# Designs tried in a protein design run: peptides against a protein of PDB entry 5CWW. Part 42

Target 1, 194 residues: chain A of PDB entry 5CWW
Amino acid sequence: VPKLQGPFDFDLNPEDEQDDEVELKDIYVIGEKPRVADLMRGEEEELEMMKEDQHNGLSLNIICLLSTSGQVKICLDIDGVEAQWLPPRSKNKRLFAPPPEPPSLLTFQTFDTLKPAEVTPDGWPMFSEDATSPYSFYVTHPAGITYISLTPWVFRLESELQSDSEAGTEFRIDLLAKGQGSERDRIFTQTRTQ

## One batch from the design tools (peptide; made by RFdiffusion4, then SolubleMPNN)

Design b2_p29_3_s2
Fold by OpenDDE base, seed 2:
Structure b2_p29_3_s2 (fold): chain B 194 residues (1-194), chain A 29 residues (1-29)
Amino acid sequence: as target 1 above (194 residues)
Amino acid sequence: SEERLKQLAKKLAELAKRRKAERKAAEAA
């Protein structure tokens, strides 16, 4: 049985966002691509299939959070939170294990997919995958559908994470952080027929 | 805020440095 993980601490959350005010409705997780070193330990057949994909992903888990208001929060798992499974009910409740430190996520970007007038109390925005890319997805809401792509920054970030050179890394990352971030495009808007 | 972005960049840069160090250590082993 998967262990319920959380609560998560959000590092660098926008100051204007009171965490308590954002009701989360959906989560979309983009799993990390395996590291080259980890790929080498896999079965040879998996190695061949993954060699083509080795350069096509981020070596960090991305956690996308969606609020009732249509706010999307893109978070990075910097610490590598591993999926924890509930240990088999072994009888020995070690009573005194210090509570594990809550996992921390790095808030990369936050943006809205809905206009203020489109936000409804009964609105249920949801994530859906894009079959063409693991780093693209849709936010569906009764008011409309928004396409989101992380590709503008994901591959650049991975390039820096895999670089053997420190030269210019800080500068390029600074540019990445100051960039426009994720692509966002409203592909459908529901016209409220009065 | 500009300060938030600076901190974000710093944290990501630190991660990159850490990853590099880890790879170097793994190659030396």
Scores: peptide ipSAE 0.577, ipTM 0.926, DockQ to the pose 0.796
Fold by OpenDDE base, seed 3:
Structure b2_p29_3_s2 (fold): chain B 194 residues (1-194), chain A 29 residues (1-29)
Amino acid sequence: as target 1 above (194 residues)
Amino acid sequence: SEERLKQLAKKLAELAKRRKAERKAAEAA
């Protein structure tokens, strides 16, 4: 039986965000592409083909969180959270191992998809996938639909993660972090029928 | 904040270094 994982700690959460005020409504997970290091154990020919394919995604899991207020939080699984299973009913009272360190996610970006006037107590924002890209998705709310794309930074980040040289990496990552981040576009707004 | 962004960049840079080291180790094995 799969073990329920969470709650997660959020590293580098925005300072103005009170964790107690954000009610989570939906989660969207983008699975990692295989890491080159994990592929190096295969045949050399398979390795070359996989290096080319790795440019098609990020070698990190991305976890997107959506609040009732339409806030999107994009988190990176830097530590590589593994699937956990319920331990078999072993009768042996395992000595109280210190509680495992809670899993952490790195908060990459946080932004709103709704205007303050569009936020309602009965709002039900939801994620939906984009069939054309695993790194693009939609947030649907009664007030409107917002398109989101992670492509402006995902491929740049992956290029740094796959680089054989450390030269300039810190500088390019600094620029990436200070950049605009994810693309956000309101593609539909519900017209208020007077 | 600027400080948050600096820390974010630092963590990502450390990850990049770690990944490079892992690849190098895998290639040498």
Scores: peptide ipSAE 0.575, ipTM 0.926, DockQ to the pose 0.796
Fold by OpenDDE base, seed 4:
Structure b2_p29_3_s2 (fold): chain B 194 residues (1-194), chain A 29 residues (1-29)
Amino acid sequence: as target 1 above (194 residues)
Amino acid sequence: SEERLKQLAKKLAELAKRRKAERKAAEAA
């Protein structure tokens, strides 16, 4: 049986977010693509496919969190949180080892998909995938639908992660972090029927 | 905040360095 993972700590969470105020409604996970180095140990055919795909995804899991207010939090799994399985019920009173430190996610970006006036107590925002790209998705709320794309930064980040040179990496990553981040586009707004 | 972004960049840079080191180690093995 899969072990329920969490709670997660959010590294570099925005200071203004009181943890108590953000009720999460949905989670969207973008699985990591295999690293080229890991593929080099696999079948040569998979390596060739990855080299040809100029659109190699990020070699990190991305965890997107959606609040009741329509806030999206983009988190990166830097440490590589693995799926944990419940240990077989060994009857042995294993001394409760101190609960392992909760896994940490790196908060890359936080942004809103709803205007304050669109936030409703009964609102239930949800993620939905974009079939055309694993790094694009939609946030659906009764007030509207927002398209989100991580492509403006994800490929640049991966390029740095795969770089054989350290020259300029810090500078380019700094530019990446200071950039606009994810693309957001409200594709539909529900008009209040007068 | 600017400080947050600086820390973010630092952590990502450290990750990049780590990944590079891992690749080099894998190539040497």
Scores: peptide ipSAE 0.576, ipTM 0.926, DockQ to the pose 0.822; fails the geometry check
Fold by OpenDDE base, seed 5:
Structure b2_p29_3_s2 (fold): chain B 194 residues (1-194), chain A 29 residues (1-29)
Amino acid sequence: as target 1 above (194 residues)
Amino acid sequence: SEERLKQLAKKLAELAKRRKAERKAAEAA
């Protein structure tokens, strides 16, 4: 039986954002690309094809959260949350290990897709995938559609994660963090028919 | 905040270091 995971703690959540104030409406998960080490366990021929694909993705799960207000939170799974299964009912009263600490996600970026005037109590923002890229997606809302792409920073972050050198890594990561360079483009706005 | 971003960068840098160490350990095995 799968174990229910959560609640998740958000590490480095914005100070101005209280978790209690954010009602989540949708979730979009971008699975990690296979690690080179995991790929090396496969057949040599599959390895060459997968190497090209490995450079095209992040070796971290990305969890995107969408609030009812159209706020998008981009979180990184640094710890590598794995599917947990309920332990088999062993008859032996093993001492209940203290409940494991709730898994944490690293809040990378938070931004709004809606203007304050577009936020409605009955709004139903939702994620939808972009068929052209796993790191791009849409947020749809009655007020409009916003295109989001994580590509500006995802590949740069991955390059640092795969680097064999620490030279300049801290600096480049600092720039990456400061830039928070997700692309956001409102591709459609619903005209309010008065 | 600037401090938050600094901490974010730090955590990501630590991750990068960890990944490097893991790769090095795997290559040595």
Scores: peptide ipSAE 0.574, ipTM 0.926, DockQ to the pose 0.809

Design b2_p29_3_s4
Fold by OpenDDE base, seed 1:
Structure b2_p29_3_s4 (fold): chain B 194 residues (1-194), chain A 29 residues (1-29)
Amino acid sequence: as target 1 above (194 residues)
Amino acid sequence: SEERLKKLAAKLAALADRERAARRAAAAA
């Protein structure tokens, strides 16, 4: 049985957002790209195809959170949260190890997918995947559908994480942080038939 | 805010440094 994980600490949350005030409705997880070394335990032929794809993903898990108001929060798992399993029912009363520090997620970006006038109390936004890319997804709400893509920054971030050189890293990361971040495009808006 | 972005950049830079150090350690072992 999987162990319930959380609560998560959100590093660099927007100051105006008390975590307790944001009602979350959905979560979308983008798993980290597999390490080639971990894949080498499989058949050799899959290794060559994956070599070309080795640079196509982020080595961090991404946790996307969606609120009732249509706010999306993009968080990075910087500590490498692993799936935890409930300890086998061993009767051994393990001494209360101090609870491990709650895992921390780094809040990379927060943005809205709905206009204030589109936010309704009965609104229930949901994530859905994009079959064409693991780093793109949709936010569906009765008011409309928004396409989101993380590709503009994910590739650049991964390049920095995999770089063997420190030269220019700080500069490029600064540009990445100050950039527009995720692509966001409203692909459908529900027309209110007056 | 600009301060938040600065902190974000610093966190990401530190992460990059950690990952680089880990790779160097793995290559040396």
Scores: peptide ipSAE 0.584, ipTM 0.932, DockQ to the pose 0.804
Fold by OpenDDE base, seed 4:
Structure b2_p29_3_s4 (fold): chain B 194 residues (1-194), chain A 29 residues (1-29)
Amino acid sequence: as target 1 above (194 residues)
Amino acid sequence: SEERLKKLAAKLAALADRERAARRAAAAA
C-alpha cells in the first residue's frame, strides 16, 4: 500500500504567503526523465525513443500545486523524494522514533491563473495534462482555462545540470531564475451571461 | 524579491555543481 507523503516543506516560498492562507485543490507531478544508467535492459528501447526526442526532460521531479484561488506553485524536487510504501507490519513500532523531517521542495515559481474577480469560494481548479508535452499542462476553472508551459526554463535548467563545465553556469542560472519563468496563456474565458 | 531570486539561483547552481561532481566521480570509477 502506498504511504501518504507530506506535508512538504517549501524552500524559498514567497515571503508573503502563509501556509494557512493557501488551500490546495490539486497536485500535478512531472516525473524526472529516466536515467539511462538506471534503466534495465528491457527499458532501453523505450529510452532510445526518449533520447531521440530532442526535448530531454528535466532530471528532477517537478511538483505543481494548485490552490482554490487558482494560484500555481511550481516546485522542484532537488533531494529526490522517492515513493514510499507502508512498511511491512513490523511488530516493532518504533514508538519513539522522532517523526521524520518532512521532505522539502524548492519553490521555483508561484503565479496566479485567475483574476481576483474570478476567484470563488466554491471554485474547483484542476490540472490536466497536455498530450503534446510532459512539461505543459492546463489549469481548468469555471472561469476559464489557462495553458501553462515550463519549457522556457526546464530545458535550460537541464542543460546546466548536465554541463561538464562550470564556466558561466552561475551566470546562466542567475538569468534563468530572473527570467519570465513559465509560459502562461489564458486560452478560454467563460463569459458570465448575466 | 531580488533576494529570493538570488537564493534560488544559488541553490540551483549548487545542484548543478553536485550533479557535475557526481558525473566526474562516476567516470573515474
Scores: peptide ipSAE 0.581, ipTM 0.931, DockQ to the pose 0.791
Fold by OpenDDE base, seed 3:
Structure b2_p29_3_s4 (fold): chain B 194 residues (1-194), chain A 29 residues (1-29)
Amino acid sequence: as target 1 above (194 residues)
Amino acid sequence: SEERLKKLAAKLAALADRERAARRAAAAA
């Protein structure tokens, strides 16, 4: 049985964001690019399936969180959180080891997909994938659909993570952090016929 | 926040350094 993971600690969460104010409604996970070293240890059949999906993507898992208000939070898994399974019910009363510290996610960016007037208490925004890119997706809400793309920064970040040279890395990372971040475009707005 | 962005950049840079060090160690082995 898969182990329920979380809650996660959010590193560098926006200062004005109180934990109690954000009700999460959906989660969208973009898996890391498979490492060649991990592929070599796998069964040949799993290797072939993963080779076809040569995602020229980020070497980190990306966790996207969506609130009831249409706020999107883009988080990076810096620590490499792996899926955990519940241990078999061993009759041995495990000594109460202190609960492991929850893993931390690095908050890269937070932004809204809805205007304040579009936010409703009964609104249920949802993620949906873009079949054309693993790093693009949609946020669907009754008020409209927003296209989101991480491509403006993921390639740049990966380039720095894979670089063998330290020259200019600090400068480029600084520019990346200060940049506009993800692309966001409202592609559809529901016209409420009054 | 400028301070937040500075911290973000520092964390990402540290990650890049860690990954580079790991590759160098693997190539030397």
Scores: peptide ipSAE 0.584, ipTM 0.932, DockQ to the pose 0.789
Fold by OpenDDE base, seed 5:
Structure b2_p29_3_s4 (fold): chain B 194 residues (1-194), chain A 29 residues (1-29)
Amino acid sequence: as target 1 above (194 residues)
Amino acid sequence: SEERLKKLAAKLAALADRERAARRAAAAA
């Protein structure tokens, strides 16, 4: 039986956001890049294709959250949350270990895809994947479609996570954090027929 | 806020350090 996970704590959530005020409508999860060890269990042909792809992706799961207002929250799974199953009923009275602290997601970035005037109470924004990149996706809403790409920072972050040297890491991470973050482009806007 | 960004950077840097330590430990085993 799968174990119910959550709630998740959002670390470094924007100061102005009360957790209770954001109604989530959709979730988009970008899984971490396959570990080489896991790939070695697969077909040799898949190993060759992944070596050639210079874009190995991020070694962290990315969780994107979408609110009714079109707000996107990009979160990093820094704890490596995995699917959990209920432990088999051990007959032994194990001392009730205190329940583990809820896992935390690190809020990397929060931004809006809708203008205030486009937000409707019955809005139904949705994520959709980009077939050309695992780190790009679309937010669709009756008001329009927004393209989002995480590529401006994902590969840079991964390079720091995989670096064998500490030299310059702090500086580059600071630049990454202070940068514009994700690319966002409104590719379609619904024309209101007046 | 600037403070939030500093904290974010610090957390990401700490994560990078953790990952380096993990790789070093794995290579030593």
Scores: peptide ipSAE 0.584, ipTM 0.932, DockQ to the pose 0.801

Design b2_p29_4_s1
Fold by OpenDDE base, seed 2:
Structure b2_p29_4_s1 (fold): chain B 194 residues (1-194), chain A 29 residues (1-29)
Amino acid sequence: as target 1 above (194 residues)
Amino acid sequence: EEKRKRVLEALKKALEKLREEEKEEEEEE
């Protein structure tokens, strides 16, 4: 049985211009790619195929949050929250370890997928995966469909995480943070046929 | 591990600075 995890703290959230509490409707998780070092315990032949797959992903979990208003929040799991399973009901009263500090999610980027006129109180935006890329997805809403790709920054961030050189890292990270280069394209808009 | 931590700390600082700049722009308008 999967263990319910949370609450999570959100670090560096933008101040929501809207006085109203952001109501979340959906969550999309992009799991971290395993590090090469963790895979090296397997057979050499499987290692080569896995190396090609490792070069093309982030070694951090990405958590995307979607609000009723169509706001997308891209969060990075810096603490490395692992999927936990409920321990089998062993009767042993394990002493309440102090509640671990709630894991923090770093808010990388926040953006809207809907125009203000498209937002409805009964709106039900949802995430959908892109079969062509693990770092691309769609936000579907009755008003339209928006394509989102994280690829412009994901590979650059991973390159910094894997780099042996500290030279220029701060500068490149500053550019990455300022650029926030997620691709966003409205691929479909529902025309109200009057 | 230490390098990874440094990169993530740099990212956190960069984002913190960005949020401060966004607030300053909102306060000037």
Scores: peptide ipSAE 0.536, ipTM 0.889, DockQ to the pose 0.828
Fold by OpenDDE base, seed 1:
Structure b2_p29_4_s1 (fold): chain B 194 residues (1-194), chain A 29 residues (1-29)
Amino acid sequence: as target 1 above (194 residues)
Amino acid sequence: EEKRKRVLEALKKALEKLREEEKEEEEEE
């Protein structure tokens, strides 16, 4: 039986402008791509077909959170949260292990998809997938639709995670963090017919 | 594995610094 995971702690979360707890409406999970090194243990023929698709993924899970206000939080699973199964009810498991600290998610980026005037108390923003890329998605709200792409920084981060060179890693990571390179484009705005 | 850990530690440190800078900017407004 799958074990329910959570709560998760958010590490390096930006200070919310309001003392009020941000109400979350939706969650979008982008599963990690398998590392090339882990795939090399399989048959040679499967290796060739997967080579083209492997170059474009992150070897970390990404968790996107969406608030009622249209705020998106992009979080990285640094610890590698795996699916946990309930241990079989064996009578003798020593209950004495301190509960493992809840896994922490690293907050990479936070941004708004709505203007302040578009925010409504009864808003129902939702995520929608993009069929063209696992690292692109839409935020749909009654006020409009926003396209989001994580591809620019995902590629750079994965390149650092896979590189054998330590030279310049700190500098490139600093640029990646400062650049906040997610694409964000409003593709549709609902015109209020007066 | 050890290198991957170093990259993730560098990322965490870079984001820590960014959050400190964001906080300083918000305190000046």
Scores: peptide ipSAE 0.536, ipTM 0.889, DockQ to the pose 0.839
Fold by OpenDDE base, seed 3:
Structure b2_p29_4_s1 (fold): chain B 194 residues (1-194), chain A 29 residues (1-29)
Amino acid sequence: as target 1 above (194 residues)
Amino acid sequence: EEKRKRVLEALKKALEKLREEEKEEEEEE
């Protein structure tokens, strides 16, 4: 049985202007892609198929959080949280190892998908996948549908993680952080029939 | 491994700086 993991600590969370407890409605996880170096150790035949998937994804897990207000929080798993399984009920009193420190997530970006006038107290926004890209998704709400793409920064970050050159890395990472260039497009808006 | 750690530390520092700048802008308004 999979072990429920959490709570997670959020590093560098923006100060939510509203002291209101952000109620989370949905979670979307983009799993890490294997590193090219780790793929090189596999059977040659699987390597050829993965070379055609030109989208060398990020070698970090991305965790997207969605609030009732339509706020999206993009978090990076820098610690490498692995799937944990409940230990079999073996009778042996394994000494209470101190509870492992809760895993931390790095908050990369936060943005809204709804206008203030579209926010409802009973809102139920949800994530849905994009079949065309693992780094793109939709936020659906009764007020409308928003397309989101992480591609503008994900591939740049992976390029830095894989680079053999340390020269200019700090500068390029500073530009990446400042740019926070996730694409966000409202593709559908529910017209209130007045 | 060490290079990857350095990139992630640089990212963390860059984000820390952005949060400080955002806070300074909110205090000036």
Scores: peptide ipSAE 0.535, ipTM 0.889, DockQ to the pose 0.848
Fold by OpenDDE base, seed 5:
Structure b2_p29_4_s1 (fold): chain B 194 residues (1-194), chain A 29 residues (1-29)
Amino acid sequence: as target 1 above (194 residues)
Amino acid sequence: EEKRKRVLEALKKALEKLREEEKEEEEEE
């Protein structure tokens, strides 16, 4: 039986301007691409499958959170949260180990997909995948559809994670963090038919 | 492994600074 994971702690979460508890409506998870170095230990057949998927994916899980207000949070799983299964009910409750600290997610970016006038209390924004890229997706709301792409920074971050050179890494990472390079485009707006 | 850890630590520090700058700007308005 799969174990329910959580709660997750959000590290470096921006202060939500809304005094109200940000009600999450949807979650979109982009699974990590296996590291080539970890695959080199596996059977040759797995190497062929990875060569064809030329999509240089990020070697980190990305968790996207969507609020009722249409706010998107892009979080990185830097700790490598794996799918957990309920341990068999073996009675060895090591009762006294402090509960492991909940896994933390690093909040990379937060942005809105809706204008303030488009936000409704009964809003139901939802994620949908882009068939062309695992790092692109849509936010669908009754007011409109927003295209989002993480590709502008994902490749750069992965390049740093795989880099053999430490020279200039701090500078490039500082630029990456400040650049907030996710693409966001409103592809459809529902015109209120008068 | 050590290199990956250093990159992630650098990213965390960069984001920490960014959040501090964002707070300072919000306090000045």
Scores: peptide ipSAE 0.536, ipTM 0.889, DockQ to the pose 0.845

Design b2_p29_5_s1
Fold by OpenDDE base, seed 1:
Structure b2_p29_5_s1 (fold): chain B 194 residues (1-194), chain A 29 residues (1-29)
Amino acid sequence: as target 1 above (194 residues)
Amino acid sequence: SRTALLAKKLAELARRRREERRREAEELA
């Protein structure tokens, strides 16, 4: 039986965002790509294909959260939340292990997909996938559709995570975090018929 | 700053990953 995971703690939320003020409506998860090292137990041919795939994704789960207001929060799973199974009812629950600390999600970026005037109380934004890219998706709202791409930073971040050198890593990641971040493009806007 | 702390945490993750790869390489040698 799968164990219910959560609640998750959100680390490094924007200072201006109280968790109590954000009503979440949807979640979009981009699963981590398997590490080649974890796959090295396979055949040599699979290794070559996987080496090519090493450049194709982030070795962290990305959790995208969408609020009623159209706010998107991009979170990174640094702890590597694994699927947990309920331990078989072996009677010896050593009651004395402190409950594991709840997993934390690291907030990488927060941005809006709606203008303030487009936010409605009955609005329900939703995520939808982009079949052409695992790191691109859409936010659909009655007011419009916004294309989102994480590609501007995902691959660079992965390069830092795979780097054999510590030199400059923190600096470069800081630059990534300060950069424009995710691409946002409003591809459709519903014209309010006056 | 938030971004500085973010960078620090991710850099620490990168460090841990490097150490893991090094250990794995040492175990295979």
Scores: peptide ipSAE 0.580, ipTM 0.928, DockQ to the pose 0.718; fails the geometry check
Fold by OpenDDE base, seed 4:
Structure b2_p29_5_s1 (fold): chain B 194 residues (1-194), chain A 29 residues (1-29)
Amino acid sequence: as target 1 above (194 residues)
Amino acid sequence: SRTALLAKKLAELARRRREERRREAEELA
């Protein structure tokens, strides 16, 4: 039986954002791409494919959260949260083990897909994938559809994670976090038929 | 700042990854 995981702790939320006020409606997970080191243990053919594919994805799970208001939160799974199964009913109630600290997700970016006037109490925004890129997706809402792409930063971040040099890494990542936002384009707006 | 802390955590991850790769390379040599 799959184990329910959570709650997750969301680190580095914007100071102006109260987590308690955000009602989540959907989650979209972009699975991590294999690390080069992990591939070195695999078949040589996979290594060649990854070397040729200059567009190797991030070696971190990306967890996108969508609120009722159309707010998207892009989170990075630093700890590598894996699917857990309920342990077989081992009678040993380790009653006293402090609950493991919930895994933390790093909030990379938060942005809105809806204007305040478009937010409705009955609105149910949803994620949908883009078949052309694992790092692009759509947010659909009755008010409209927004295209989102993480490509402006995800590949550069991966480059830093794969770098053999520590020199300037923190600085470059800081610049990346400050400067390289996700692409966000409203591709469709529902016109209110008067 | 939030971004500075984010950068620090990600840089630390990068460091850990480098160390892992180095160890793996040493084990294969």
Scores: peptide ipSAE 0.575, ipTM 0.927, DockQ to the pose 0.712
Fold by OpenDDE base, seed 2:
Structure b2_p29_5_s1 (fold): chain B 194 residues (1-194), chain A 29 residues (1-29)
Amino acid sequence: as target 1 above (194 residues)
Amino acid sequence: SRTALLAKKLAELARRRREERRREAEELA
C-alpha cells in the first residue's frame, strides 16, 4: 500500500506569496525521466522504447500546485522524493527512527490562470493532463480553460543538469528563471450570462 | 534575489550530478 508522504517544505516562494495565504485545491505531478541504469533491468523491448523517452524529459519530479484562486505554482523536487510503501504489518513496535526531515520543493515559477474578476469563493479549479505531451496540461475553472506547457524551459534546464561543464551553468539557469517561463494560453472563456 | 538563489541551488545540483557521473565512469574504467 502506498504511504502518504508530506508535509513538504516549499523553498524560494515568491516574496508576494506567503504559503499561509494560498489555499490549495489540486496537485499535478510530472514524474522524472527514468535513469538509464534503472531501465537496464527491464525487458529489452521496454528498454528501447524508454531510451527514446530519456532524451525527452527532466530528470526531476515536477509538482504543480493549484490554488482556489487559480494560481499555479511549479515546484521542482531537487531531493528526489521516492514513492514509499507501508511496511508489512509486523507487530513488533520497533522504535520508529525519527522521521527524516521533510524534503524541500523548490518553487520555480508561479502564475495566475484567472483574472481577479474571475476568482470566486466557490471556485473549483482542477488540473487535467494533455494526452499528447507529458509536460503540458490544462487548468479548468468555471470561468475558463487554460493550456499550460513547461516545454519552453524543461529541456533547457535538463541540458544544464546533464552538462559536463560547470562554466556558465548558474548564469544560464538564472536567465531561464528570469524568462517568461511556462507557456500559458487561455483556450476557452466562459461568457457570464447576465 | 529569488531567481539568483534558485539558479545557485540548481547549479549545485548539476555539479553534484556531474561528480556522480564522473565517479561512475572512473569505477567502470
Scores: peptide ipSAE 0.578, ipTM 0.928, DockQ to the pose 0.696; fails the geometry check
Fold by OpenDDE base, seed 5:
Structure b2_p29_5_s1 (fold): chain B 194 residues (1-194), chain A 29 residues (1-29)
Amino acid sequence: as target 1 above (194 residues)
Amino acid sequence: SRTALLAKKLAELARRRREERRREAEELA
């Protein structure tokens, strides 16, 4: 039986964002790519395919959250939430194990896809995948369609996670976090026909 | 700042990953 792994706690939300006020409409998950170390344990053939993909994706799950207002929150699964199965009912129910702390998602970036005037109470923004890139997606709303790409930072972050040296890692990650972050481009805007 | 703490947490993850890789390499040697 699969174990329920939610709810998730969100860490490092922007100071101006009250988590309780954000009504989520959709979730988009970008699964982690296998770690190079884990791949090295596999057959040589799988290693060759990964070498050709010069751009190994992030070795973290990315959880994208979309609110009714068109706010996108990009979260990183630092804890590596794996599918957990309920242990078989062995007789020794350790009754007193404190419930494990819920896994935390680390908020990397938050941004809006809609202008304030485009936000409607009945709005239904939705995620959709980009078939051309695992780290790009669209937010579709009646007011318009926004293209989002995580590629500006995701590969650089992975490079830091795979680095053999600690020197400057925190500094470089801080620069990534302070940078422009994700690409965001409104590719379509619905003109209200008066 | 939020970004500084974010960077710290991710850097710590990177450190843990490096240590794991090092231990795995030592176990295979």
Scores: peptide ipSAE 0.575, ipTM 0.927, DockQ to the pose 0.707

